# Peptides against a protein of PDB entry 4N78: the designs that were tried, part 159

Target 1, 186 residues: chain A of PDB entry 4N78
Amino acid sequence: HFQVICRLLGYQGIAVVMEELLKVVKSLLQGTILQYVKTLMEVMPKICRLPRHEYGSPGILEFFHHQLKDIVEYAELKTVCFQNLREVGNAILFCLLIEQSLSLEEVCDLLHAAPFQNILPRVHVKEGERLDAKMKRLESKYAPLHLVPLIERLGTPQQIAIAREGDLLTKERLCCGLSMFEVILT
Target 2, 155 residues: chain B of PDB entry 4N78
Amino acid sequence: MAELQMLLEEEIPGGRRALFDSYTNLERVADYCENNYIQSADKQRALEETKAYTTQSLASVAYLINTLANNVLQMLDIQASQLRRMESSINHISQTVDIHKEKVARREIGILTTNKNTSRTHKIIAPANLERPVRYIRKPIDYTILDDIGHGVKW

## One batch from the design tools (peptide; made by RFdiffusion4, then SolubleMPNN)

Design b2_p19_1_s3 (from b2_p19_1, 10 letters changed)
Fold by OpenDDE base, seed 4:
Structure b2_p19_1_s3 (fold): chain B 186 residues (1-186), chain C 155 residues (1-155), chain A 19 residues (1-19)
Amino acid sequence: as target 1 above (186 residues)
Amino acid sequence: as target 2 above (155 residues)
Amino acid sequence: SLDEIIEKLLKLYKLLEEL
């Protein structure tokens, strides 16, 4: 589904969606969530010492339950905050999945374009074959597919310009060095 | 353009009119030949004259058809060439627009991106001024990322 | 039409055949 969404939206659509999601997340974090956090901090016990380990796990749990009783009760009464947190979480996950899907699409595009851009696949040299000879053979094989040189030879100046720009756009992808998700996390 | 216009407005219509006139004339010639043969005392001469007229008429019509056909073909070739040029122009414009749109889109999404290689430890100094064109530092495209995916084509 | 022209030519040819 996310792959289809990426294909449908393209870079422009993804950018718009991501921007809107960021706005929503920011609004939720700075608004309702912040208010709840502040309120929770007010009801937090000022002094909460670690109980002695001698009380065992159940005793320690009861101790913390007692100390945090007001917080738990407040949290139960203020369930709206959990919904907002879910929304934030969903937005983050959405962004992550979109970025991953986009990266896959970009990689596929790069792979498909490689033969036309003088990008040769890594050659697995079988035993007994000279790497250099094989590389030369591959270069010769794919040389006619080099789009930009071909158009430079046969095309009009306008076509050459478009071909060069297209080649550049094809090579420059987000997956090669850019991350959207990191920006979202900041 | 002048040649095409001449073909459309003068040569082809003129050729059509000439063929129409030839039709009318052929009927007259046929009638004449028939009557001449009936009325002539020298039937052999009348026959030879009819043969001559028939040959001439055929040659004339053939010439007119050939000329008209050539003119029509020429017209079509010119029009086809014009259409090809228009198509080329439209394609060029379309491609230019698409490239532009793509560049704009990439700029927009680029604003939402940061460099992956930024070591977790380095304080991402968010460039303060949002307005500065994020200079896409063209880092060399590291295609090594493709190394893990490209295992498919074992040639 | 071209067909009509051909018909007229054929008339001439028929005349020649009859003569």
Scores: peptide ipSAE 0.030, ipTM 0.613, DockQ to the pose 0.003
Fold by OpenDDE base, seed 5:
Structure b2_p19_1_s3 (fold): chain B 186 residues (1-186), chain C 155 residues (1-155), chain A 19 residues (1-19)
Amino acid sequence: as target 1 above (186 residues)
Amino acid sequence: as target 2 above (155 residues)
Amino acid sequence: SLDEIIEKLLKLYKLLEEL
């Protein structure tokens, strides 16, 4: 599904969605969540001493339950605050998944373009074969497919310009060095 | 362009007119041959003359038709070539627009990206000033990521 | 017009046949 979404939206669509999600997340964090956090801080016990370990886990839990009774009983925390946090979480996950899907698409595009861009895969050399000879053979095999040189030789100046720009755009992919997810986390 | 114009405005219309004129002339020739045969004392000669005129007329008409046809074909070829050139131009424009749109889109998404190599140093990364051109770090793409996904071509 | 030309040519041929 995410792959399809990525294909449908393209870079622009993804950017728009991401921007809107960021706005939503920011709004949630700076608005509702912040307000709840502030409220919670106000109702937090001023003095919360660690109970004695002798009370055991149940006793300690009960102690904290008692100390945090007002917080635990705060119904809006469960219904609104946690929901907002869930929304934030979902947004983050959504962004992650979109980025991953986009990266996969980009890698696929790069792979498909590679033969046309004089990018040769690493060849496994069998025993006794010279890597250089094999690479040279591959280079020779794919040389006719090199799009930019081909167009430079046969094309019009406009076609050459377009081909070069296209080549550049093909090579410049987000997966090569950029992360959206990291921006979202900041 | 000049050749096409000449074909459209002069050669083809001229050829059509020539054919029309030939029609009129053929009628005259027919009438002449008929009358000549009737009036001639030497019927054999008159017949041979009629044959000659008929052959000539046929040859002339055939030539005119052929010339006209060739001119029309040439016209069509030129027009087809012009259309192809126009198509090519449109395609170039379209490609240019697409590239531009793609660049815009990439800029937009690029604003939402940061460099992956940013060292995890806890430095409060000041909001990356929008101004830094998102330089795509050409890291060799590890294509091995796709090794597990597709039955693709074992290279 | 071409058909008409052909008709005229045919007339010439008919004339030849009749002669």
Scores: peptide ipSAE 0.029, ipTM 0.623, DockQ to the pose 0.003
Fold by OpenDDE base, seed 1:
Structure b2_p19_1_s3 (fold): chain B 186 residues (1-186), chain C 155 residues (1-155), chain A 19 residues (1-19)
Amino acid sequence: as target 1 above (186 residues)
Amino acid sequence: as target 2 above (155 residues)
Amino acid sequence: SLDEIIEKLLKLYKLLEEL
């Protein structure tokens, strides 16, 4: 599902969605959640000491229940605050999953473009084969597929410019060193 | 453009007119040959003259048809070439627009990105300032990162 | 028009054969 969303939205659409989600999260955090947290801090017992273990687990639970009774019974906390926290959580998860899906799509694009961009996979050399000879064979095999050099040789100046720009855009991907999720977490 | 215009306005219409005139002339030639044969005391001479006129007429018509056909073919070739050029131009514009859109999109999403810090301590730092400057970090693409994802592509 | 031209040419040829 997220892959389909990434394909549908593209970079621009993803950026817009992410920006809007960030705005929503910011609004929730700075608004309602902050207000509830402040309220909770005000009603929080200033001193809540651990009761003696002699009271046993039920007694300890009852003690904390009594100390936190006002917080536990705060109806708005259960309905509004927790819902807002869920929304924030969902937004964060959505951003994470979108980034992961985008990274996968970018990787696929890079893999598909590799033969055309003189990007050769690391060949596992079996014992006895010269790495250099294998690499040369691969280079020779894929040399005719190098798009930019081919267009530079046969194309018009405009085509060459477009090919170079396209090549650059194909090579430059977010997955190579950039993270959106880290920005969301900051 | 000038060649196409010449073909459309002068050569092809001229060729059609010439062919039409030739058609009219063929009938006159036929009538002449028939009458000449009937009236001539030397029928052999009249026959040879008719053969000569027939050969000439055939050659003329063949030439006119061939010329006209070649001009039409040339016209079509020029038009096809023009269409191809237009297509190429449209494609160029389309690609330019797409590249531009992609660049804009990448800038927009780039604003929402930061360098992957390998620092172990993921401190969830609340984003203080949303407006971080678009650091276009051109990092060399390390394709080794793809090695873990590409389990299915046996190279 | 081409068919008519061909017919006229054929008439000329027939005329030659009859002569």
Scores: peptide ipSAE 0.030, ipTM 0.620, DockQ to the pose 0.003
Fold by OpenDDE base, seed 2:
Structure b2_p19_1_s3 (fold): chain B 186 residues (1-186), chain C 155 residues (1-155), chain A 19 residues (1-19)
Amino acid sequence: as target 1 above (186 residues)
Amino acid sequence: as target 2 above (155 residues)
Amino acid sequence: SLDEIIEKLLKLYKLLEEL
């Protein structure tokens, strides 16, 4: 599903969705969640001493349940605050999955374009074969597929300019060194 | 452009008119040849004249058809060339627009990105000279050395 | 039409053959 979304939206659509999502997350964090956190901080017991281990796990749990009873009983916390936190969580997950899907798509595009851009895969050299000789053979094999040099030789000046720009755009992908998710986390 | 206009407005219509006129003339020639053959005392001469007129008429029609056909073909070639130029222009514009849109899109998404911290896992080159901790071989203290110091009262 | 021209030419040719 995320792959389809990435393909459908493209860079522009993804940017718009991410911007709007960031606005929503910011609004949730600075608005409702912040207000609930402030309220919780006010209701939180000022002094919560760790009960003695002698009370056992059930006693300790009961102690904390009693100390936090007012917080647990806050009905609005369960319905509104947790829902908002879920929304934030879902937004973060959405961003992560979109970035991952986009990265996969970009990698695929790069791989498909590679033979046309003089990007050769690392050839597995069998024992005893010279890497250099194999690479030269591979270069020779793919040399006719180099799009920009081909167009530079056969195309009009306008076609050459477009081909160069297209080549640059094809090579420059987010997956090569950029992360959206890191921006979302800050 | 001037050539195409001349073909469309003058040469092709003119050729069509000429062909039509030729058709009318052929009918007149046929009537003349028929009447001439009936009225002529020398039927052989009349036949030869008819053959000459028929050959001339066929040659003239063939010439007119060929000229018209060539003009039509030329017109079509010019139009095809114009269409190809238009197609090329449209493609160029389309590609330019697409590139521009892509650049804009990339700028927009780029604002939402940061450089991947390639944590260069600095291979902590473990310093090769990990001094082997000197295994303190605890020599067992042989307490038998103290056996001789005991003042065993020989009873 | 070209066909009509051809028909008339054929008629002339037939007339020549009959003659």
Scores: peptide ipSAE 0.027, ipTM 0.628, DockQ to the pose 0.003

Design b2_p19_1_s4 (from b2_p19_1, 13 letters changed)
Fold by OpenDDE base, seed 4:
Structure b2_p19_1_s4 (fold): chain B 186 residues (1-186), chain C 155 residues (1-155), chain A 19 residues (1-19)
Amino acid sequence: as target 1 above (186 residues)
Amino acid sequence: as target 2 above (155 residues)
Amino acid sequence: SLEDIIKELLELYEKILAE
């Protein structure tokens, strides 16, 4: 589903969606969530010491449950905060999944374009074969597929310009060095 | 343009008219030949004359058809060439627009991106100045990232 | 039609040849 969304929206659509999601997340964090956090801080016990280990796990749990009773009761009464947190979480997950899907799509595009851009795959050298000879053979094999040089030789100036621009756009991808998700987390 | 116009407005219509006129003339020639043969005392001479007229008429019609056909073909070739040129122009414009749109889109999404820190240190260094146009530092495309995702084409 | 004219001429030739 996310792959289809990425293909449908493209870079422009993804950018718009991400911007809107960021606005929503910001609004939730600075508004409702912040207010709830402030309220929770007010009801938080001023002094909460670690109980002695001698009380065992059940006793320690009961101690903390008692100390946090007001918070738990408040949280149970104010479920709206959790809903907002879920929305933020969903937005973050959405952004992550979109970025991952986009990266996969970009990688596929790069792989498909590679033979036309003088990008040769890593060659596995069998025993007894010279790496240099194999590389030369591969270069010779793919040389006719190099699009930009071919168009530079046979095409019009306009075609050459378009080919160069297209080649550049094909090579430059977000997955090669950019991350959207890191920006979303900040 | 002038040649195409001449073909469309003068040569082809003129050729069609000539062919039509030829039809009418052939009918007259046929009538003449028939009457001449019936009325002539020298049937052999009349026959030879009829043969001559028939040959001439057929040659004339063949010439007219050939000329008209060639003119039509020429017209079609010119039109086809014009269409190809138009198509090329449209394609060029379309490609230029698409490239431009893509560049704009990439700029927009680029604003929402930061450089991947290849350094293992997970320090989310918030870029200080949000407003700085993220200079697309053309880092050499490290295609090694493809090594982990793609099943290597076993050549 | 031109075809009709040609046919008529051919018929005329046939008539002439038959005489």
Scores: peptide ipSAE 0.024, ipTM 0.618, DockQ to the pose 0.003
Fold by OpenDDE base, seed 2:
Structure b2_p19_1_s4 (fold): chain B 186 residues (1-186), chain C 155 residues (1-155), chain A 19 residues (1-19)
Amino acid sequence: as target 1 above (186 residues)
Amino acid sequence: as target 2 above (155 residues)
Amino acid sequence: SLEDIIKELLELYEKILAE
C-alpha cells in the first residue's frame, strides 16, 4: 500500500501529505496532549516513594494502583488523550513507512538508471582475474548505453540540455543522503 | 509555406482540371478517329492516324497523372515534415515543463529532509595496548602458617 | 475514369484492327 501511495503521489504529493501530518502532530502535541499532561502533572502525587520490596510484586502493584487511582479513573484520559496519542503514533509510523517505501522506489530507479549513467556495479572477481580488466570490459559493454554522451553526440543543443538536466535529476535522489523521518522527530 | 500553398491552391487543382479536360479531349479524339475511319477511302491512312492520336493521348494522360501524383506526394511529404516539427516542439515543451515540475517538487520535499547522519562508524581503533590479562596466579594460601598460633592442648 | 477511357480507346483500336 505504501509503495502504491509513493508512486501515486510522487515527491510533491508526499511533501504535501508530510507537511499536513506535521501540522496535525504539532497541533495535537501543543494542544490537547499538552493540556492533558499539565492536568496529569497537577494530579500526580508529589511524593511517590518506592514501596519496600518486602511487599512483593502484588503489594507494590496495589500501592501504585492506589497512588494512581485518580489518574486511572480519569475517563477522559482513556478516551481522548490515548486516542490523540494513537493518532500521533500512527502519523509517525506513516511517515516512517512512507520514507522507507520512497527509499525503495528511489533505489530501484537508481538501479534501473545506472547502466545508462555509467554507474557500474562492483563486479565479483574470481580468483586469478584482474578487477581492472573486468571493469574495463564492463565499461566497454555498457558504453553504448550511456545516454548523455550519446545525446551529446547525436542530439540537438536543446536535447542535450534536457538530457543533462534529466540525468542530474535521476542521480539526485533522497535516498542518497537525505532523511525525512529525522526531521519529523525533531 | 509558399511551396505547400502553391501545391494546394494551384498545382493540384490545376492538375485535376487538366485531367478532366484531357478526358473531354480524348472523347473528341475518339469520335474524330471513328468518323474519319468510316468516311475515309484510305483506311490504312486513317488507321495510322488513329494510332498516332491514341499514342499521343495515352502519353499525355500518363504525363498528367504522373505530374499530379508527384505533386500530391510532395504535398504529403511537406505536411508530414510539418507534423514532425510540431511534434518535436510539443515534446520539447512537455519535457521542459516536466523537468520544471520535478525541480519544484524536489525543492518542496527537500525542505522536509535533513542529511542522514552517516554515523562515521568510528573504526573502533582497537586500543593498541591490549592490556595483557594479568593472569592472577592464585598462589595457594598455605594455611600451615597458622598451625603455630593455635593453643594446642599439650597432652 | 481514366481506365474506362483507355479501355474504350483499346476497344476502338481492336475493332479497327479486326476489320
Scores: peptide ipSAE 0.020, ipTM 0.636, DockQ to the pose 0.003
Fold by OpenDDE base, seed 3:
Structure b2_p19_1_s4 (fold): chain B 186 residues (1-186), chain C 155 residues (1-155), chain A 19 residues (1-19)
Amino acid sequence: as target 1 above (186 residues)
Amino acid sequence: as target 2 above (155 residues)
Amino acid sequence: SLEDIIKELLELYEKILAE
């Protein structure tokens, strides 16, 4: 589903969606969540000692649950604050999955374009075969497919310019070194 | 442009008119040959004359049709070439616009990106000193302070 | 039609040749 979304939206659509999600997340964090967190910090027990390890994990959990019982029983915290946190979490997950899907799509595009851009795959050399001979054969095989040199030879100046720009746009992808998710976490 | 105009305005209409005129002339020639053969005392001479006129008329019509056909074909070729040039121009504009749109889109998404930094795993160092448990005195929490936050009922 | 005229001329020519 995320792959289809990436294909449908493209770079522009993804950018718009991501920007809107960031606005929503910012609004939730700086608004309702921040206010609840501040209030909760004020009502939090100032002295919460770690129970003895002798109580084990269940006993420790029960201890903290008992200390925070009044907070957990606050209905608005569960209905409003936790819902907003869920929305933030969903937005973050959405951004992550979109970025991953976009990266996969970009890699596929790069692979499909490679024969036309003089990018040769790594040749597995079997025992007894010369790497140089295989590389030369591959170069000769794909040489006629090199789009930019072909257009430079046969095309108009305008076509050459478009071909070069298209080639550059094809090569320059986000997956080569850029992350959107890191920006979202900041 | 001048050649196409000449073909459209002069050569093709002229050829069509010539062909039409040839139609009327052929009918006259046919009538003449028929009458001449019937009225002539020398049938052999009349036959040879009819043969000559028939051959000439057919050759003339064939020439007119061929010339007209060639002119029409030439006109179509010129028009096809013009259409191809126009298509090429439209395609160029379309491609330029698409490239521009793509560049804009990439700039927009680029603003939302940063370089992938290998996040140094910050070792969360647990604080070594476990503070001694102080007896918790339960103070009643006043939640009314939260009543102004969110979609709660204003009392 | 021009075709009809040509056919008539050809028929006339054939008739003359047959005599």
Scores: peptide ipSAE 0.021, ipTM 0.626, DockQ to the pose 0.003
Fold by OpenDDE base, seed 5:
Structure b2_p19_1_s4 (fold): chain B 186 residues (1-186), chain C 155 residues (1-155), chain A 19 residues (1-19)
Amino acid sequence: as target 1 above (186 residues)
Amino acid sequence: as target 2 above (155 residues)
Amino acid sequence: SLEDIIKELLELYEKILAE
């Protein structure tokens, strides 16, 4: 599904969605969640000492339940705050998944374009074969497919310009060094 | 362009008119031949003359038709070539627009991106100047990520 | 049509030849 979304939206669509999600997340964090956190901090017991270990786990739990009773019973925390946190979480996950999917698509594009861009795959050398010989064979095999040189030779100046720009755009992908997710986390 | 114009405005219409005129002329020739045959004491000569006129007339018409046809074909070829050129121009514009759109889109999404810091150091130092052109660090694309997804060529 | 004229001429020619 995310792959389809990525394909459908493209870079622009993804950007728009991500921007909007970021706005939503910021709004949630700086607004409702922050308010709840502040409220919770106000009602937080000022003095909460660790109970003695002799009370055992149940006793300790009971102690904390008692100390935090007002917080735990805060209905809005369960309904609104946690929901907002879920929304934030979902947004983050969405962004992550979109980025991953986009990266996959980009990698696929790069792979598909590679033969046309004089990018040769790493060749596994079988025993007895010279790497250089294989590479030369590959180069020879794919040489006719080099798009930019081909167009430079046969094309009009306008076509050459377009080809070069296209080549550049093809080579430049987010997956090569950019992360949206990191921005979202910031 | 001048050639096409000449074909459209002069040669083809002229050829059509010539054919029409030839029709009228052929009718006259036919009438002449008929009358000549009837009136001639030497029917054999009249027949030979009619044959000659008929052959000449047919040849003339054939020539006119052929010329006209060739002109029409030439016209069509020129027009086809023009259409191809127009198509090429449109395609060029379309490609230019697409590239531009793509660049814009990439800029937009680029604003939402940061460089992948491979450095283990947890300090997400937000690069201060957002405006720095995201120098694409050509990290070799690890294509191995796709190895698990497709029955692709195990390199 | 021109074709008709040609046909007529041919017919005429044939008639003459038939005589």
Scores: peptide ipSAE 0.024, ipTM 0.622, DockQ to the pose 0.003; fails the geometry check

